# Designs tried in a protein design run: peptides against a protein of PDB entry 3HUF. Part 22

Target 1, 320 residues: chain A of PDB entry 3HUF
Amino acid sequence: MWIIEAEGDILKGKSRILFPGTYIVGRNVSDDSSHIQVISKSISKRHARFTILTPSEKDYFTGGPCEFEVKDLDTKFGTKVNEKVVGQNGDSYKEKDLKIQLGKCPFTINAYWRSMCIQFDNPEMLSQWASNLNLLGIPTGLRDSDATTHFVMNRQAGSSITVGTMYAFLKKTVIIDDSYLQYLSTVKESVIEDASLMPDALECFKNIIKNNDQFPSSPEDCINSLEGFSCAMLNTSSESHHLLELLGLRISTFMSLGDIDKELISKTDFVVLNNAVYDSEKISFPEGIFCLTIEQLWKIIIERNSRELISKEIERLKYA

## One batch from the design tools (peptide; made by RFdiffusion4, then SolubleMPNN)

Design b2_p28_1_s4 (from b2_p28_1, 14 letters changed)
Fold by OpenDDE base, seed 5:
Structure b2_p28_1_s4 (fold): chain B 320 residues (1-320), chain A 28 residues (1-28)
Amino acid sequence: as target 1 above (320 residues)
Amino acid sequence: SEEKKKKEEEEKKKKEEELLKKEEKEIE
């Protein structure tokens, strides 16, 4: 989201969030959802128009800002952004930091981008929330992204957490739920006067982790916890592969269970399968190798003695 | 530091007022 602050009390000492939309900026406007009052003698009654665009798909992957358009409203002294005069037709900016000078005002408006990108594990939830979140200047998507700051956990009571949730946790992404999204949708009016009223997701995250025994105390408890072990997996999802890499596993890939030969078995401690393959192929598992699902592996990895537990399971099945 | 910042802001405001007086031009 864009946040504006200013020197010399020209914004009355307040920070303001600018959501996607159009704002008239000037001395003789009243602060509301479409107006920004700036108090200076050098500023016109109606001085500039700020237009913030909704996030692009690219912004979800890059964590880049919503496009910020500035137009001077034919003022006597013009408008500058980053010491450059705004053109007659307006200019658009994708920089994360903007120094805005209105006329000859000796105080600048500082606009800065606070990155927030929300990944969804469920396409239905994305479809429900994407429009509202985009209107807050929050990029949204389903795919993994290095720019993701938050991950929406599905509330399925009594279900195991998804691979996406596991991976989001290990990446130190803030896990949130639908209650936090609902809260975000209500703050739009209150943050006009004070940007600090934007809810912190960390409290929501802490509550999710505290109330769900499927999470370890920290990502650090799981990262590289299986260093030195080797697994084989079906070439299924990139997230599953990345999850196993974060556990410190050496990973071999195969296309079918029939491709698991004696050589692969000799080099592999266990085979990781998705639930569908595990359930359908239980009878056809190769002898002498431990096969488990990612969810079964996760149940082991969240335990403090995960290395000992996995070693015991490997030994049990090698000698069975 | 806060007193110094406040003094710098007051000097900036004085310079703005002097600039506006020199230009005799109402900002409409």
Scores: peptide ipSAE 0.130, ipTM 0.770, DockQ to the pose 0.161
Fold by OpenDDE base, seed 4:
Structure b2_p28_1_s4 (fold): chain B 320 residues (1-320), chain A 28 residues (1-28)
Amino acid sequence: as target 1 above (320 residues)
Amino acid sequence: SEEKKKKEEEEKKKKEEELLKKEEKEIE
């Protein structure tokens, strides 16, 4: 989200969130959803127009800012952004930090981008929320991204957490639910005057983890917990691969169960399969190797003695 | 230092007042 602050109390000492939309900036406007009052006599009654665009798909992957357009409203002394005069038709900015000078005002408006990118595990949930979140200046998507700050968990009562949720947890993404998204949608008016009133997702996350026994106490409890073990994985998803890497596993990839030969078995402690392959091919599993799903692996990893549990399962099959 | 920030703000306010005295007729 874009946040503006200013020197010399020209914004009345307030920080303000700028959502996607158009703002008239000047001395003789009233603060509302479309106006920013700037308290300086050296600023025109109507001085500039700020236009913040909705996030692009690229912004989801980069954590880049919503495009910030600045237009001078034909003022005598113009507008500057980052010490450069704004062009007559306006200029667009993708920098994360903007120093905006209105006319000859000695105080600057500082606009800065606070990155917030929400990943969804479910395409239906994305379809439901994407428009509203984009109108808050929040990039949204389904795919893994290093820029993701939040992950929407689908609350299905009694279901195991998804691989996406597991990976989001281990990569230290704040896991949120629909209740947080609902709350986030209500803050649009309240944060106009105080950007600090933005709801903390960490409280939602803490409540999710506390109420769900499928989560370890921290990501650190699981990260590198299986260091020194090796697995083979069917090349099915990037999230699955990255999850296994975060566990400290050495990973070999294979394309079919037929590629699991004696050589691979000799170098591999266990085979990780997706649910569909595990259920369909269980009868054809190679002898002498432990095959499990990611969800079965997760149930072991969340235990404090995960290394001992894995070792016991590996040994059980070597002596069978 | 908070004191340095206050001094910089006071200098900026003085510059604004000087600027306003020159330009008030042009911004109204």
Scores: peptide ipSAE 0.111, ipTM 0.749, DockQ to the pose 0.184
Fold by OpenDDE base, seed 3:
Formats: C-alpha cells, structure tokens, sequence
Structure b2_p28_1_s4 (fold): chain B 320 residues (1-320), chain A 28 residues (1-28)
C-alpha cells in the first residue's frame, strides 16, 4: 500500500494510506476518500491530482508498487516528483519512494510503498477476496511468489494443514485467516487520518499458531532439520519440492512407483508420496524403503527429535 | 534535537512567506 507522510506538519503530523483511486491534493480541500488537505501558504487550493492504480499481476510476483500517477492542476509553480517537474499531461511512477514537492512549499510529501502481497491456498477464497484486496492496493494470487508477505489459511476445523500452509510457514510468511481479511475491509475509513490504525497481521498469526498444535514454535526449528537425508518424490507439485528443499533434503524425482529402481533405493532414505498415490499404491510399495506422505513427514518434523524419529523409521523398514 | 528541527522548520516557513510577498509585488 502507498503511505504518505510530510515534513513541517503540512499533513497535520499524520500519515495516510492511499488506496487505489483518485485524490485531489490542495490547501482548500477537506480530507476524505478522494481529497488530501495540505496546509501550506504556497500550495494552491487545488494543486495536484494523485491517482493510484489497482495492482497488476506482475506486482504480485515482484512486490512492486501500484502505479502512482501525479498531475499538476495547472498551478503557477507546478509540482515536482523526485526533483523532476511533472509533465503537463501528468507522469506515472513505479518507484517505491516518491518525494513530492507542491509548488514552492519548502516541505515535501514523502510517499513510500509498504509491500503487502497475499497468497491464497484455495481458489474459491481468492475469488471471494481478490477484488476487495485489490481495491486496497494489495496484490493477490494462488502461486508461490518471493514477494508474498501473507498467506491465507483456510480454517477447516479438525483438518490437517495443507502443503501450501506448511511451506508458507517455513518461508516465514505471515499466515492469516478470513477474520483478518474481514478486519482489513473495515478499517478503510479510519486509516484516512492515521495509517497506524492498519491492523497488525502478526497478532492474527500469533493466535493461529497458538491455537493450532500442527505448527512448530518457529520456522527455524524445521528449516534444514533433515539436512543430510535423501528422499525421492513424485514429480507432481513445485510447492512440495520447495517444502522438502527447505527441510534440507536431497531430492530425487520419479514419475511413477514403477520407476523406483535399485539405484534410486540405494541413494534414498525415504519416499515422499501424495495422499492419493499413498492410499492407492500402499499394497505395491517397493520392499525395503520407507514411504510416507508429506502430512506424515510434517508430523515428524514438528517434533524436537525429528532426526531421531526419521532414523528409527528408516532402520525399522530396512530390517523388516 | 527536536528543538533544532523546529527552528529549521520555522526558518523554512519564513522563507516561504518572503517568497510569496515578492510574487505579489510582481503582479502589481
């Protein structure tokens, strides 16, 4: 989201979030959803127009800002952004930091981008929330992204956490739920005057972790916890592969259980299967190899003695 | 110090007022 602050109390000492939309900026406007009052003698009654675009799909993957358009409203002294005069037709900016000078005002408006990118685990939840979140200037998507800051966990009471949730936790994204999204939608008016009123996702995250025994105390307890072990997995999902990489595993891939040859078995400590393959093929597992699901592996890695537990299961099946 | 920052802001405001007074005279 865009946040503006200013020197010399020209914004009354307040920070403000700029959601996607159009704002008239000037001395003689009243602060509302489409106006920004700036208190200075050299600023025109109506001085500039700011237009914040909705996030692009690219912004979800890059964590880039919503496009910021600035137009001078034919003022005597013009408008500058980053020491450059705004063009007659207006200019568009994709920089994360903007120093906006209105006319001859000796104080600048500082606009800065606070990155927030929300990943969804479920396409139905994305479909429900994407439009509202985009209107807050928050990029949304289903796919993993290095720019992802938050991950929406679907609260199904009594269900195991998904691979997406496991991976989001290990990559240190803030896990949130629908309650946080609901709360985000309610603060839109209050944050006009004070950007600090934006709800902290860390409180939601702490409550999720505290109330769900499927999470370890920290991601650091699990990251590289299985370093030195080797696994084979079915080449089905990128998220599963990245999860196993974060555990520090050496990963081999196969296309079917029939492709698991003696060479692969000799180099592999255990085989990771999806639930569908595990349930369908459990009668035809290769002899002398430990096969488990990601969910079964997760139950082991959240334990303090995960390495010892894995070693015991590997040994049990090699000598059976 | 907060006091130095306030003094610098007051000097900037005075310069802005002087600039505006010069421009009013160029329109007369």
Amino acid sequence: as target 1 above (320 residues)
Amino acid sequence: SEEKKKKEEEEKKKKEEELLKKEEKEIE
Scores: peptide ipSAE 0.133, ipTM 0.745, DockQ to the pose 0.164
Fold by OpenDDE base, seed 2:
Structure b2_p28_1_s4 (fold): chain B 320 residues (1-320), chain A 28 residues (1-28)
Amino acid sequence: as target 1 above (320 residues)
Amino acid sequence: SEEKKKKEEEEKKKKEEELLKKEEKEIE
């Protein structure tokens, strides 16, 4: 989201969120969803037009700002952005920090980008929320991104958390739910005059962790918790691989259970399978191998004695 | 200091007023 503040009292000492949309900026406009009043003697009644575009797909992957267009409204003294005069047709900006000078006003408007990028685990939830979140200037998607700041967990009562949720948690993204998305949608009008009224996602995240026994207290409790162990996994998903790497595991990949030979067994402590393979092949698992799902592994990892638990399970199956 | 910032703002406002006094035309 774009936030503006200004030097002196030209914005009445307030910080304002600018959502995607068009704003007329001037001395003789009233503050609303489409107007920004600026109090200075040297600013025109209608001085500039700010246009903030909705997020692009590229912005989701880069964490770049929504495009910020500035047009001077044929004012006597013009408009400058980052000390450069705005062209007659307007100019577009992708910088995260903009110094906007209106006419001869000795005070600048400072626009800065607050990065927020929401990944969804569930495509149906993305379809439901993406439009509304984009109208807040929030990029959204399903794919993992280095720009991802928040992750939407699908709240299915009684289901195990997904691999995506597990990975998002270990990456230290803020896990949120539909309740937070609802709050974001309702506060849009209230945050116009006060950017501090934006709901804190960290409080939502803390409540999710506190109320769900499937989360450890912190990502640090799980990161490298299985250092020194080795696993083999079916080459299914990049997220599953990255999750196991964050646990500190040495990972071997295989294409089928038939590729699990005595050599692989000798080098691996356990085999990680997806649910479909686990359920179909559970009758035909090779003897002497500890096979488990990622969800079963996660249940071990969230325990304080995870290393002891996994060692005991490995030993039980070696001597069975 | 807040006092230094206030003085700098007052000086900027004075310069703006001097500029506007030299500019006989109303800013629309």
Scores: peptide ipSAE 0.107, ipTM 0.748, DockQ to the pose 0.152

Design b2_p28_2_s3 (from b2_p28_2, 14 letters changed)
Fold by OpenDDE base, seed 5:
Structure b2_p28_2_s3 (fold): chain B 320 residues (1-320), chain A 28 residues (1-28)
Amino acid sequence: as target 1 above (320 residues)
Amino acid sequence: DKEEKEEIIKEIEEEKKKEEEKKKKEEE
């Protein structure tokens, strides 16, 4: 989201969030959802128009800012952004930091981008929330992205956490729920007066972790916890592969259970399967290899003695 | 048009000076 602040009390010492939309900036406007009052004699009654666009799909992957358009409203001394005069038709900016000078005002408006990108695990929840979040200047998507700051956990009471949630946790992404999204939708008006009124996602995350025994105390407890072990997996999910890599596993990939030969078995400590393959093919598993689901593996990993537990299961099945 | 520009410049310089004096008083 864009946040503005200014020197010289020209914004009354307050920070403000600018959501996607159009703002008239000037001395003789009243602060509201479409106006920014700036207190200086050097500023025109109506000085500039700011237009913030909704996020692009690219912004979800890059964590880039919503496009910021500035137009001077035919003022005597013009408008500058990053020391450059704004063109007559207006200019658009994708920089994360904008120093906006209105006319000859000695004080500048500083606009900075606070990155927030929300990944969804569930396409139905994305469909429900994407429009509202985009109107807050928050990029949204389903696919993994290095720019993701938040991950929406699906509320299925009593179900195991998804691979996406496991991976988001290990990536140190802030896990949030639908209650946080609902709260975020309500603050749109209040944050006009004070940008600090933005909901704390870390508090939501702490509450989720505290109330769910499927999470370890920290991502660091799981990262490289299985270093030195080798697994094989079906080439089905990139997230599953990346999750297993974060555990420190050496990973071999195969296309079908029929590709699991004696050579692969000799080099592999266990086989990781998705639930559908595990349930359908359980009767046809190769002898002498430990097969488990990612969810079963996760239940072992969250334990303090995960390495000992996995070793015992491997030994049990090699001698069975 | 020249006089109006000089008056605006003077007002800007006075505003800047007042703010610098305020910052100095908040640091003392």
Scores: peptide ipSAE 0.026, ipTM 0.523, DockQ to the pose 0.099
Fold by OpenDDE base, seed 2:
Structure b2_p28_2_s3 (fold): chain B 320 residues (1-320), chain A 28 residues (1-28)
Amino acid sequence: as target 1 above (320 residues)
Amino acid sequence: DKEEKEEIIKEIEEEKKKEEEKKKKEEE
């Protein structure tokens, strides 16, 4: 989200969130959802127009700011951004930090981008929330991104956490839920005057981990916890592969259960399957290999003695 | 269990702040 502050109390010492939209900036406007009052004798009654665009798909992957357009409203002394005079038709900016000088005002408006990119695990939830979040200047998507700051967990009562949630946790992404999204939707009017009124996503994340026994104490408890073990996985999910890599596993990929030969069994400690394959093929599993789902693996990994537990299960099935 | 979870959450917060500060410094 864009946040503005200013030197010399020209914004009355307030820090303001600017959502996507258009703002008239000047000395003789009243602060509202479309106007920013700036208190200086050197500033025109109506001085500039700020236009913040909704996030692009590229912004979701890069964590880049919503495009910030500045137009001077034909003022005597113009407008500058980062010491450059704004062009007559206006200019657009993608820099994360903007120093906006209105006319000959000795104090600048400082705009800075606070990165927030929300990944969704569920496409239905994305479809429900994306429009509202984009109107807050928050990029949203389904795919993993290096710019992802938050991950929306789907609350299904009594279900195991998804692979996406597991991976988001190990990546130290802030996991949030629908309750946090609901709070974000209500804050749009209250944060106009105070950027500190944004709900704390970390508090939401804390509450999720605290109240769910499917989360280990820390990501560090799981990262490389299975170093030295080897697994085979059906080549279906990149997120599943990345999750298993973060566990420190050596991973072999196969296309079908029929590809699991004696050679693969000799080099592999266990086979990781998705739920659909596990449920359909459990009667036809190769003898002498430990097959489990990612969710079953996760239940072992969150235990303090995960290495011992996995070793015992591998031994039990080798002698069965 | 509550205190350990609060401490770990605090570490995750501090690491995220450090990573955000590091990303901010790498982009400057």
Scores: peptide ipSAE 0.000, ipTM 0.236, DockQ to the pose 0.014
Fold by OpenDDE base, seed 3:
Structure b2_p28_2_s3 (fold): chain B 320 residues (1-320), chain A 28 residues (1-28)
Amino acid sequence: as target 1 above (320 residues)
Amino acid sequence: DKEEKEEIIKEIEEEKKKEEEKKKKEEE
């Protein structure tokens, strides 16, 4: 989201979130959803127009800002952004920090991008929330992204956490739920005057982790916890692969259980299967191999003695 | 368990703040 602050109390000492939309900036406007009052004798009654675009699909992957357009409203002394005079037709900016000078005002408006990119685990939830979140200037998507700041956990009461949730946790992504999204949608009017009224996602995350025993104490307890072990995985999910990589596993891929040859068995400590293959093929597992699901692996990983537990299971099945 | 989880959340918050500051510097 874009946040504006200003020097010399020209914004009344308040920070403001700018959502996608158009704002008239000037001395003689009243603060509302489309106006920004700036208190200075050097600023025109109507000085500039700010236009913030909705996030692009690229912004979800890069964490880049919503495009910020600045137009001078034919003022005597113009408008500058980052010490450059704004062109006659206006200019568009993709920089995360904008120093906006209105005319000869000695104090600048500082606009900065607060990165917020929300990943969804479920396409139905994305479809429900994407439009509203994009209107808040929040990029949204389903795919993993290095720019992802938040992850929406699907609350199914009594279900195991998904692979996406496990991976989001290990990536130190703030896990949120639908309750946070609902709260976020209601704050739009109150944050016009004070950006500090933005709901704290970390409090939501604290509550999720506190109330769910399926989360380990720390992501750091799990990252590289299985370094030195080797697994084979069915080549079905990129997220599953990345999760196993974060555990420090050496990963071999196969297309079917029939492709597991003696060579692969000799190099593999255990086989990771999806639930569908595990349930269908459990009668036909290769002898002498430890097969488990990602959810079963996760239950071991969250334990303090995960390495010992895995070693014992590998030994038990090699000699069974 | 509760205090340890609260410390981890603080560390995650500080890291995210540092990443935001780094991403700001790369666009300057």
Scores: peptide ipSAE 0.000, ipTM 0.263, DockQ to the pose 0.015
Fold by OpenDDE base, seed 1:
Structure b2_p28_2_s3 (fold): chain B 320 residues (1-320), chain A 28 residues (1-28)
Amino acid sequence: as target 1 above (320 residues)
Amino acid sequence: DKEEKEEIIKEIEEEKKKEEEKKKKEEE
């Protein structure tokens, strides 16, 4: 989200979130959803127009800012951004930091980009929330991104957390839920004068983790917890692969259960399967190898004695 | 136009003076 601040009390000592939209900036405007009052006689009554675009798909992958357009409203002394005079038709900016000078005002409006990028676990939740979040200047998507700061957990009562949620947790992404998104949807008016009124996602995350036994206390409890073990998996999910890598596993890939030969069994401690394959082919599993789902593996790795538990299961199946 | 210009100049000078006084207080 874009945040503006200024020295010299020209913004009344307040920080403001600028959501996507158009703002008239000047001395003789009243602060609202489309106007920014600047308190200085050195600026025009109506001095500039700021236009913030909605996030692009590129912004979701890069964590880049919403495009910031500045137009001078034909003022005597013009408008500058980063010491450069704004062109007659306006200019667009993708820098994360903008120093905006209105006319001869000695104080500048400082605009800075606070990155918030929300990944969704499923397309239904994305479809429900993406429009509203994009109107807050928050990029949204389904795919994993290095720019992802937050992950929306789908609350299904009595279900295991998804692989996406597991991976987001291990990546130290802030896990949030629909309750947080509902709260975010209400803040648009309250944060006009005080950007600090933005809801704390970390508190939501702490509450989710504390109240859900499917999460360990920290990602560090699971990261490299299975170092020294080897697994095999179907070459079907990149996210599942990355999850297993974060556990410290040596990973072999196969295309079908028929590729699980004696050689693979000899080099592999266990086989990780998706639920569909596990349920459909359970009767045809090779003898002498431990096959489990990612969800079953997760239930083991969140335990304090995960290594001992896995070792016992591996040994049980070697002697069975 | 002349009076409005003189008021703007005076305010710019007062604002600059306040900024310099703030910087001095932050450096002290």
Scores: peptide ipSAE 0.025, ipTM 0.411, DockQ to the pose 0.130

